# Designs tried in a protein design run: peptides against a protein of PDB entry 4GXB. Part 6

Target 1, 277 residues: chain A of PDB entry 4GXB
Amino acid sequence: VPTEEVSLEVLLSNGQKVLVNVLTSDQTEDVLEAVAAKLDLPDDLIGYFSLFLVREKEDGAFSFVRKLQEFELPYVSVTSLRSQEYKIVLRKSYWDSAYDDDVMENRVGLNLLYAQTVSDIERGWILVTKEQHRQLKSLQEKVSKKEFLRLAQTLRHYGYLRFDACVADFPEKDCPVVVSAGNSELSLQLRLPGQQLREGSFRVTRMRCWRVTSSVPLPSGSTSSPGRGRGEVRLELAFEYLMSKDRLQWVTITSPQAIMMSICLQSMVDELMVKKS

## One batch from the design tools (peptide; made by RFdiffusion4, then SolubleMPNN)

Design b1_p8_5_s3 (from b1_p8_5, 5 letters changed)
Fold by OpenDDE base, seed 4:
Structure b1_p8_5_s3 (fold): chain B 277 residues (1-277), chain A 8 residues (1-8)
Amino acid sequence: as target 1 above (277 residues)
Amino acid sequence: EIVFVNPL
């Protein structure tokens, strides 16, 4: 692609549009810096955020596809897909809520975290009780962003990424699940027929390894994955988990977001490694 | 297939 100046749209979690003028040859960091400049986010806070490729669903929700890598050209990455449903989204890219303290010290950082958190609650990524929801709404009406975030930080699945409904082979084969990544774990929520909602927690510290596989189903075969058409590429995330002492078991998740799940796992591991060193 | 080993 020839180097040209273009207008690129980057969305916040709440769908707010940030338009930046960049070169088609600008790499991910260049675009991120342009977005930061547009928002008046200071340079020392840029590292707390990343650009993500997402697919916008019919209801306006975002299905995270992957994190844009440093070598990528965001303009090319999004336009090459030749579909208007694909967007670039700015989101915080750390897991430990302690880092919120650094970001919240700045007005723009505070606003970004606030907007993201409001969106995550509205989309059901953060789980709230009726009473908690009332408290959050009250704080929102008062525009008390710091207090809102402090309360939100205590809520279940704060800071998690929620994935689209998919299928896992745990606890049984072809089990519909909703996967969320956060707090150094994969949370699998499921409801078996006639049963209450259950949650399985898979801590990354108990994962020996994981893999992503891509395959094409046979024409005669139907996929068990909800909403997946015949002949579509099938992605799977499998991880080897320490279920009990000296007992490893593979768990396989079939999802178009398997790559994103793997990126989350690696990111959580990396963050823990930094803390360990 | 891409395999990642957990260093933790």
Scores: peptide ipSAE 0.549, ipTM 0.963, DockQ to the pose 0.905
Fold by OpenDDE base, seed 2:
Structure b1_p8_5_s3 (fold): chain B 277 residues (1-277), chain A 8 residues (1-8)
Amino acid sequence: as target 1 above (277 residues)
Amino acid sequence: EIVFVNPL
């Protein structure tokens, strides 16, 4: 692609649009810096955020596809898909809420975390009780962003990334699940027929390895699941998990977001490695 | 297929 100046739209978690003028040849970090400059985010806080490729769903929700890598050209990455449903989103890229303290010290950082957290709550990524919701709304009405975040930090699945409903082979084959990544785990929420909501917690520290596979389903006479076109690539995330002492078991998640899940796993592992050093 | 080994 010839080097040209272009206008690139980057969205915040709440859908707020940030327009930046960049070069088509600008790499991910260059674009991120441009976004930061546009938002007046200090340079020392840029590292707490990343750019993600997402697919905007009909309801306006974001389905995270993957994190943009350093070598990528965000303009090319998004435009090459030739679909307006694909967007670039700015989101915090760390897991430990302790890092919020650094980000919250800056007004812009605070605003970004606040907007993201509000969105995550509204989208059901962060789980809240009725009373907690009332408290959060009260704080939101008062625009008490710090207090809002402090309360939010105590909530279930704060800091998690919630994925679209998918299928896993745990606890049984072809089990519909909702996967969330955060707090050094994959949380699999499921409701079996006639049963209450269940959650399986898979700590990354107990994962020996994981893999992402892609396959093209063979033409079967079975009706394609609603929303999947004929010949659509099937993605799976499988991880080998230490279920008990000396007992490893593979768990497989079938999801178009398998790549993003693996990125989350790697990111969580990386963060833990930094803490151990 | 891409396999990731957990160093932890």
Scores: peptide ipSAE 0.552, ipTM 0.964, DockQ to the pose 0.906
Fold by OpenDDE base, seed 3:
Structure b1_p8_5_s3 (fold): chain B 277 residues (1-277), chain A 8 residues (1-8)
Amino acid sequence: as target 1 above (277 residues)
Amino acid sequence: EIVFVNPL
């Protein structure tokens, strides 16, 4: 692609549009800096955020595809897909809520975290009781962003990424599950027929390894999974987990977001490694 | 297939 000046749209978690003028040859960091400048986010806080490629669903929700890497050209990465459903989203890229303290010291950082958190609650990524929801709404009406975030930080799945409904082989084969990544774990939520909501917690510290597999299913006449056409690529994330003492077991998740799940695992591991140093 | 080993 020839080097040209273009207008690039970057979305916040709440769908707010940030338009930046960049070059088609600008790398991820260049675009991120342009977005930061547009928002008046200070340079020392840029590292707390990343750009993500997402697919916008019909309901306006974002399905995270992957994190944009440093060598990528965001304009090319999004436009090469030749579909307007793909967007670039700015989101915080750390897991430990302690880093919120650094970001919240700045007005723009505070606003970004607030907008993201409100969106995560509205989309059901953060789990709230009726009473907690009432308290959050009250704080939102008072425009008390700091207090709102402090309360939100105590809520279940604060800081998690929630994925689209998919399938896992745990606890049984072909179980519909909702996977969330955060707090150094993968949370698998499922509801079996006639049963209450169950959650399986898989801590990354108990994962020996994980793998992403891409395959093309053979044309078998019988398994028309609704929504996957014949010959669509199947992605799987499998991890080897220490279930008990000296007992390793593979768990496999079948999801179009398997790559993003793997990126989350690596990111959580990397952050833990930094804390151990 | 891409395999990631956990260093932790």
Scores: peptide ipSAE 0.553, ipTM 0.964, DockQ to the pose 0.904
Fold by OpenDDE base, seed 1:
Structure b1_p8_5_s3 (fold): chain B 277 residues (1-277), chain A 8 residues (1-8)
Amino acid sequence: as target 1 above (277 residues)
Amino acid sequence: EIVFVNPL
């Protein structure tokens, strides 16, 4: 690709558009730095954020596809898909809420976290009770961003990424589930017929390994994946989990976001490794 | 197929 100056749109979690002038040959870090400069985010805070490739759904929600890697050229990565539904999104890229303290010390960092958190609540990624929602709205009306975040940090699934509804083979075969990643776990929410909403927690520390597979179902075969017809690519994330002492069991999630789920697992593991060192 | 081993 020839090196040319181009305008690239990067979205915040709330859909705010940040336009940056970059080169087509600029790598992910170069684009990230350009976005940071546009937002007046200090250099020492850039590392707390990453660029993600997402698919914008009809309702405006974001379906995360993957994190852009260091070697990638964001302009090429997004434009090569030849679809306007794909966007680049800036989001915080750490899991431990303790790192919020570093980011919140800066006005711009605070604003970014606030905007992201508001969006996550509005989209139902962070789970809130009626009373909690009232408290959050009150703080939002007062524009008390620090207090808002402090309250939000205590909420269920704060800092999680929520995925689109998909299917798992646990606890039952072909079980519809909603997967969320955060707090060093995969949370699987499910509702079995006639039952209340249940949440299963799979801690990454109890995962021996995981794998991502892709397959094309045979025309004569049936697919259990929602929205996938015969011949459509099927992605699966499978992890081997320590269910009990000396008992490993494979859990398989069938989802178009299997790659993103795997990236989250790796990212959570990496962060834990850093803290352990 | 890509397999990741958890170092933890």
Scores: peptide ipSAE 0.549, ipTM 0.963, DockQ to the pose 0.887

Design b1_p8_5_s4 (from b1_p8_5, 5 letters changed)
Fold by OpenDDE base, seed 1:
Structure b1_p8_5_s4 (fold): chain B 277 residues (1-277), chain A 8 residues (1-8)
Amino acid sequence: as target 1 above (277 residues)
Amino acid sequence: MEVFENPL
């Protein structure tokens, strides 16, 4: 591809647009640096953020597709999809809330975390009680960003990435679930018929291994769900989990976001490895 | 099929 100067749109979690002039040949880090410069984020804080490929839904929600890798060319990665629904999003890329302290020391870093956290609450990624919501709104009205974040850090699923509703084979076959990744776990929320909302926690430290598979369903003559056209690729994340002492069991999640889930698992493992070193 | 082993 010939090297050309182009305008690239990068979104924040709240949908704020950041326009940067980059080369078509600029790699992920080059684009990230350009975004940081546009935001006046200092260089020492760039490493706390990453660029993600997302699909924007009709309601403006983001479905995370994958993290952009270092070798990628973000302009090419997004434009090659030939659909306006795909966007590049800047988001924090660490899991441990302790790293928020480093980012919050800078005004721009604080603003980024605040905007992301507000968005995550509004989208229901962070779970809040009525009272907590009242407190958060009061802090938001006062524009007390540090206090807002300190309260938010105590909330259920703070720092989690929430996925679209999908299907798992646990606890039962073809169980509808909502998966979230964070705090070194996959959280599976499910509601069985006539039952209360349940949450299963799968800690990454108890996963022996995981894999992503893609398959094309054979045209089985059975009228499967009308929305999946005959021939759509089925993605699955499967992980082998230590359920009890000396008992490993495979759990399989069927989701278009299986790749992103796998990336989250790897990222959580990598962060834990760094902390052990 | 790529299987990721957990080093933890």
Scores: peptide ipSAE 0.449, ipTM 0.940, DockQ to the pose 0.845
Fold by OpenDDE base, seed 3:
Structure b1_p8_5_s4 (fold): chain B 277 residues (1-277), chain A 8 residues (1-8)
Amino acid sequence: as target 1 above (277 residues)
Amino acid sequence: MEVFENPL
């Protein structure tokens, strides 16, 4: 693509649009800096956020595709897909809620965390009881952003990224699951017919390894699941997990978001490594 | 120690 000045739309988690003037040749960091400048976010807080490629669903929810890498050109990365459903989203890029304290010291940082957290609750990414929801709504009505975040930080799956419903081979083959990444784990939520909601926690510290694979299913004549066209690429995340003492088991998740899941795993590991140093 | 919580 020739180097040209363009208007690029970047969305916040709540769908708020941030328009920035950038070059088509600007890398991820250049675009991130432009977004930060537009928001009046200080330079020292830019590192707490990242740009993500997402697919906007019909209901306005975001399906995270991947994190944009440093060498990428965000304008090219989004426009090359030739579909208006793909968007660039700004979101916090750390896992430990302790880093919220640094971000919350700034008014713009506080606003970004607040908007993201409200959106995550509204989308059901953060799990709340009826009473907790009432308390959160009361704080939202009072516009008490700090108190809202402090309460939210105590809630189940605060800081998690929730994925679209997918399939795993755990606990049984072809089990429908909802995967969430956060707090150094993959949470697999499942509801079997007539059963209560169950949640399996897979801590990254007990994963010996993980991998992403892509395959093209051979046209087997029988069970075309209605939504997969013939010849669609199947993505899988597989990880080898220490289930018990001296017992390793492979778990495989089949999801179009397998790449994003692996990025989350690596990101959680990287953050843990920084804390140990 | 992080313990795997298997709900199954």
Scores: peptide ipSAE 0.165, ipTM 0.836, DockQ to the pose 0.042; fails the geometry check
Fold by OpenDDE base, seed 2:
Structure b1_p8_5_s4 (fold): chain B 277 residues (1-277), chain A 8 residues (1-8)
Amino acid sequence: as target 1 above (277 residues)
Amino acid sequence: MEVFENPL
């Protein structure tokens, strides 16, 4: 692509549009800096955020596809898909809520975290009780962003990324699950027929390894599940998990977001490695 | 296929 000045739309988690003028040749960091400048986010806070490629659903929800890498050209990455469903989203890129303290010291950082958190609650990524929801709404009405965040930080799945409903082979084969990544874990929520909602927690510290695989299903006969077009690539995340002492077991998640899940795992591991040093 | 080893 020839180097040209273009207008690029970057979304916040709440769907707010940030238009930046960038070069088609600008890398992820260049675009991130442009977004930061547009928002008046200080340079020292840029590192707490990342750009993500997402698919916008009909309901306006975002399905996270992947984190944009440093060498990528965000304009090219999004436009090459030739679908308006694909968007670039700015989101915080750390897991430990302790880092919120650094970000919250700045008005713009506070606003970004607030907007993200509101969105995550509205989307059901953060789990709230009725009473908690009432308290959050009260704080939102008062526009008490700091207090809102302090309360939110105590909530279940605060800071998690929730994935689209998918399938896992745990606890049983072909189990419908909702995966969420955060707090150094993958949380698998499932409801088996006639059972209560269950959650399996897979701590990254107990994962020996993980892998992403892609396969093209062979055209097996009659059961065209109507929604998977002929020839859709099946992505799987598999991780080897220490279930008990000296017992490793593979868990496999089949999801179009397997790449994003893997990125989350790596990111959580990286953050833990920094803390261990 | 890419396999990621956990260093933790």
Scores: peptide ipSAE 0.449, ipTM 0.940, DockQ to the pose 0.898
Fold by OpenDDE base, seed 4:
Order: sequence, then C-alpha cells, then structure tokens
Structure b1_p8_5_s4 (fold): chain B 277 residues (1-277), chain A 8 residues (1-8)
Amino acid sequence: as target 1 above (277 residues)
Amino acid sequence: MEVFENPL
C-alpha cells in the first residue's frame, strides 16, 4: 500500500469514536501512540492497552476477532476486510486487577477503565445481582468513577472477555456454551434443557497445551448446526486439560472466535510467567 | 495446525 496520510477511527468499549490521523504504513504501536496522544493518555500507561479487531454486531456489541499484532498495519488490517462491520477497539490488555491501580492514578486511565467497565456491565460480561446493579447505578449517577471501579473489581467476571455463543464437546457433544476468558481461566457457561445455569472453570495452569484448527466442512446433508452456511470455515479451539490426577482430556470449542480465545490463553499464560519471574 | 505448549 502506498504511504498516505489517512483518518482512522478507533472505538472505545462504549462505542466512543477516536479519530486519528496516521500513515497507512503506521504499525500497531504507532497507531496506539496516536490514539493515546488524542486521549491525552501518558506514555507510561500505553502498555496497559491494546488495539483489537472486532466485528460490530447489529445490537452494537463487539465480537472480538483478534488482537492486532505489533507488525500489523491497523489501517490495512481493517480496510482489507471490505466490510464496515469491522472496527478497531481500544481495550485494556492485562488480566490482573492489581494493574488497575497504576492506570487509575491518571485521570484519562481512570476514564478508560470506567468506560470499559460500564460497557462490560451493560453487555452482561460482568455478572451483577439486582442489588449490586442498584449500587453501581447510584455510583454512576454520582460520577464516582473510583468507587464504581472498586465495587466492580469485586464482581463476578470482572476483567473477563465474553465471547459469542458457541458450541463445545463438553460436558456433552454439541453443547451450546458461552465462553469467557479472565482470571487465568476459561469459563464455560451452559444451560441444559430443564436445568439451571452451570459453569465449568478451566484454569490455564491445568492446560497442558492448546491448538487452533481450521476446516471446511464437507457438504454432509445433516449438519443441522443452526447458522453455519455450507462451505464456511470452521474454527476450533482444543485444549488438553488435567481433569483429575493423571487424567488428561481434550476439550474442543467450535467458534469463529477460536483465534481470539487462543490469544487470550497465551496472554494469560504470559502474564503469569511474568509474575513468576 | 499449531499447537501451543503451556510452560506453566
């Protein structure tokens, strides 16, 4: 692509648009720095955030596709898809809520975490009781951002990334599940017919390995999986999990977001490795 | 097919 100056739109979690002037040849870090400058985020806080490629759904929710890598050209990465559904989103890129303390010391960092957290609650990524929701709304009305975040940090699935509904082979074949990544785990939420909501927790420390596979389903007449067109690429995340002492079992998740799930696993592992060093 | 080994 010829080097040209372009206007690039980057979204916050709440859908707020940040317009930056960049070169088509600018890499992910260059674009991230431009976004930080536009927001008046200090340089020492840039590393707590990343750019993500997402697909905007009809309801305005984001389906995370992948994290933009350092060598990528964000303008090319988003425009090459030739669809207005694809967006670039700024989000925090760490898992341990202890790092919120560093970010919250700055007004802009505080605002970014607040906007993300409000959005995550509104989208049902963070799980709240009716009473907790009332408390959060009261704090939101008072614009008490620090107090709001301190309460939010105690909530179930705070800091998690929620994926679109998909299918797993656990606990049964072709089981509809909602996967969330956070707190060094994959959470699989499922509701079997006539049963209560169940959650399976898969800690990354008990995963021996994982893999992403892509396949084109053969036109077998009976693939009643609602919504996958004939000939669409099927992505799967499979991980080998220590279910009990000396018992490894493969768990397979079939999802268009399998790549993003793998990126989350790697990112959680990397963060834990840093803490061990 | 890419397999990621967990170092943890």
Scores: peptide ipSAE 0.450, ipTM 0.940, DockQ to the pose 0.889

Design b1_p8_7_s1 (from b1_p8_7, 5 letters changed)
Fold by OpenDDE base, seed 4:
Structure b1_p8_7_s1 (fold): chain B 277 residues (1-277), chain A 8 residues (1-8)
Amino acid sequence: as target 1 above (277 residues)
Amino acid sequence: SLVFRNPL
């Protein structure tokens, strides 16, 4: 692609648009720096955020596709898909809430975390009780961003990334599940017919390995999964999990977001490795 | 398939 100056739109978690002028040849870090400059985010806080490729749903929610890699050209990565549904989103890129303390010390960082957290609550990524929701709304009305975040940090699935509804082979074959990644785990939420909501927690420390598989389904008759068109690429994330002492079992998640799930796993592992180091 | 080994 010829090097040209272009206007690139980057979204915050709440859908706020940040327009930056960049070169088509600018890499992910260059674009991230441009976004930071536009927001007045200090250079020392840039590393706490990343750019993500997402698909915007009809309801305005974001389906995370993948994290943009360092050597990618964000303008090319998003425009090559030839669909306006694809967007670039800025989001925090760490898991441990302790790093919030560094980010919250800056007004812009505080605002970014606040906007993301509000959005995550509104989208149901962070799980809240009715009473907690009332408290959060009160703090939001007072525009007490620090207090809001401190309360939010105590909530279930704070800092998690929630994926679209998908299918897993655990606890049974073809189980509809909602997967969330955070706190060094994959959380699988499922509701079996006539049963209460159940959650399975899969800690990354108990995963021996994982794999991402891409396959083209053979034109077999009844595609039992409503909504998958004939010939669509099937993505799966499988991980080998230590279920009990000396018992490893494979768990397979079938999801278009399998790549993103794998990226989350790697990111959580990397962060834990840094802490051990 | 891409396989990732957990170093943890």
Scores: peptide ipSAE 0.563, ipTM 0.966, DockQ to the pose 0.906
Fold by OpenDDE base, seed 2:
Structure b1_p8_7_s1 (fold): chain B 277 residues (1-277), chain A 8 residues (1-8)
Amino acid sequence: as target 1 above (277 residues)
Amino acid sequence: SLVFRNPL
């Protein structure tokens, strides 16, 4: 692609649009810096955020596809998909809420975290009780962003990324689940017929390894589920988990977001490795 | 398939 100046739209978690002028040849970091400059985010806080490729759903929700890598050209990455459904989103890229303290010291950082957190609550990524929701709304009305975040930090699944409903082979085959990544774990929420909501917690520290597999289903003559086009690639995330002493078990999640899940796992592992050094 | 080993 010839190097040209282009306008690139980057979205915040709440759907706010940030337009930046970049070169088609600008790499992810260059674009991120441009976004930061547009937002007046200090350079020392840029590292707390990343650009993600997402698919915008009809309801405006974002399905995270993957994190943009350093060598990528965001303009090319998004435009090559030839669909307006794909967007670039700015989001915080750390897991430990302790890092919020650094980001919150800056007005722009605070605003970004606030907007993200509000969005995550609204989308049900962060789980709240009725009372907590009331408290959060009160703080939101007062525009007490710091206090809002402090309360939010105590909430269930704060800092988690919630994925679209998918299927796992745990606890049983073809089990519908909602996967969330955060706090050094994958949380699998499921509701079996007639049962209460159950959650399986898979700590990354107990994962020996994981893999992403891409496969093309053979045209089986039977019922094409109407929504999956004939040639859709099936993605799976499988991880080998230490269930008990000396008992490793593979858990497989079938999801179009398997790549993103893997990225989350790697990111959580990386962050933990930094803490151990 | 891409396999990732956990160093932890």
Scores: peptide ipSAE 0.568, ipTM 0.966, DockQ to the pose 0.909
Fold by OpenDDE base, seed 3:
Structure b1_p8_7_s1 (fold): chain B 277 residues (1-277), chain A 8 residues (1-8)
Amino acid sequence: as target 1 above (277 residues)
Amino acid sequence: SLVFRNPL
């Protein structure tokens, strides 16, 4: 792509549009800096955020595809897909809520965390009781952003990334699940027929390894699930998990977001490694 | 070990 000045749209978690003028040849960090400048976010806080490629669903929700890498050209990465459903989103890129303290010291950082958290609650990424929701709404009405975040930090799945409904082979084959990544774990939520909602926790510290597999299913005469056309690429995340003492078991998640799940796993591991050093 | 629980 020739080097040209372009207007690039970057979305916040709540769908707010940030328009930046960049070069088509600008790398991820260049675009991130442009977004930060547009928002008046200080340079020392830029590292707490990343740009993500997402697919906007019909309901306006975002399906995270992957994190944009440093070497990528965001304009090219999004436009090469030739679909308006793909967007670039700014989101915080750390897991430990302790880092919120650094970000919250700045007005713009506080606003970004607040907007993201409100959106995560509205989308059901953060799990809240009716009473907690009432308290959060009260704080939102008062525009008490710091207090809102402090309460939100105590809630279940705060800081998690929630994925679209998918399928896993655990606890049984072809089990529909909702996967969330956060707090150094993959959480698998599932509801089997006639059963209550269950959550399985897979701690990254108990994962021996994980892998992403891309495959093209052979035309089987069996009724393909209505959502997958013939010849669609199947993505799987598999991880080898220490279920009990000296017992390793493979768990496989079939999801179009398998790459993003793997990125989350690596990111959580990386953050833990930084804390141990 | 893996734990399955009701989150509610």
Scores: peptide ipSAE 0.250, ipTM 0.892, DockQ to the pose 0.035
Fold by OpenDDE base, seed 1:
Structure b1_p8_7_s1 (fold): chain B 277 residues (1-277), chain A 8 residues (1-8)
Amino acid sequence: as target 1 above (277 residues)
Amino acid sequence: SLVFRNPL
């Protein structure tokens, strides 16, 4: 691809648009630096953020597809999909809330975390009680960003990525679930008929391995789920989990976001490895 | 399929 100067749109979690002028040949880090410069984010904080490929839903929600890798060309990666629904999003790329302290020391970093957190609460990624919501709204009205974040850090699923509703084979076959990744775990929320909402926690430290599988369903005559056209690729994330002492069991999640889930797992593992070193 | 081993 010939090197040309182009305008690239990068979104924040709240949908704020950041326009940057980059080269078509600029790699992910180059684009990230351009975004940081546009926002006046200092260089030493760039590493706390990453660029993600997302699909924007009709309601404006983001379905995370994958993290852009270092070798990728973001302009090419997004434009090659030939659909306006795909966007590039800037988001924090660490899991441990302790790193918030470093980012919050800077005005721009604080603003980014604040905007992301507000968005995550509004989208239901962070779970809040009625009282907590009232407190958060009060702080938001006062524009007390630091206090807002400190409260948010204590909330359930703070820092998690929430995925679209999908299906798992646990605890039962073909169980509808909502998966979230964060705090070194996959959280599976499910509601069985006539039952209360249940949450299963799968800690990454108890996962022996995981795999992503891509398959094309054979045209089986009758059971085509109405929404998947014949021949759509099925993605699955399977992980081998230590359920009890010396008992490993495979858990399989069927989701178009299986790749993103695996990226999250790897990222959480990597962060834990850094802390152990 | 891509298989990832957990080093933890």
Scores: peptide ipSAE 0.565, ipTM 0.966, DockQ to the pose 0.906

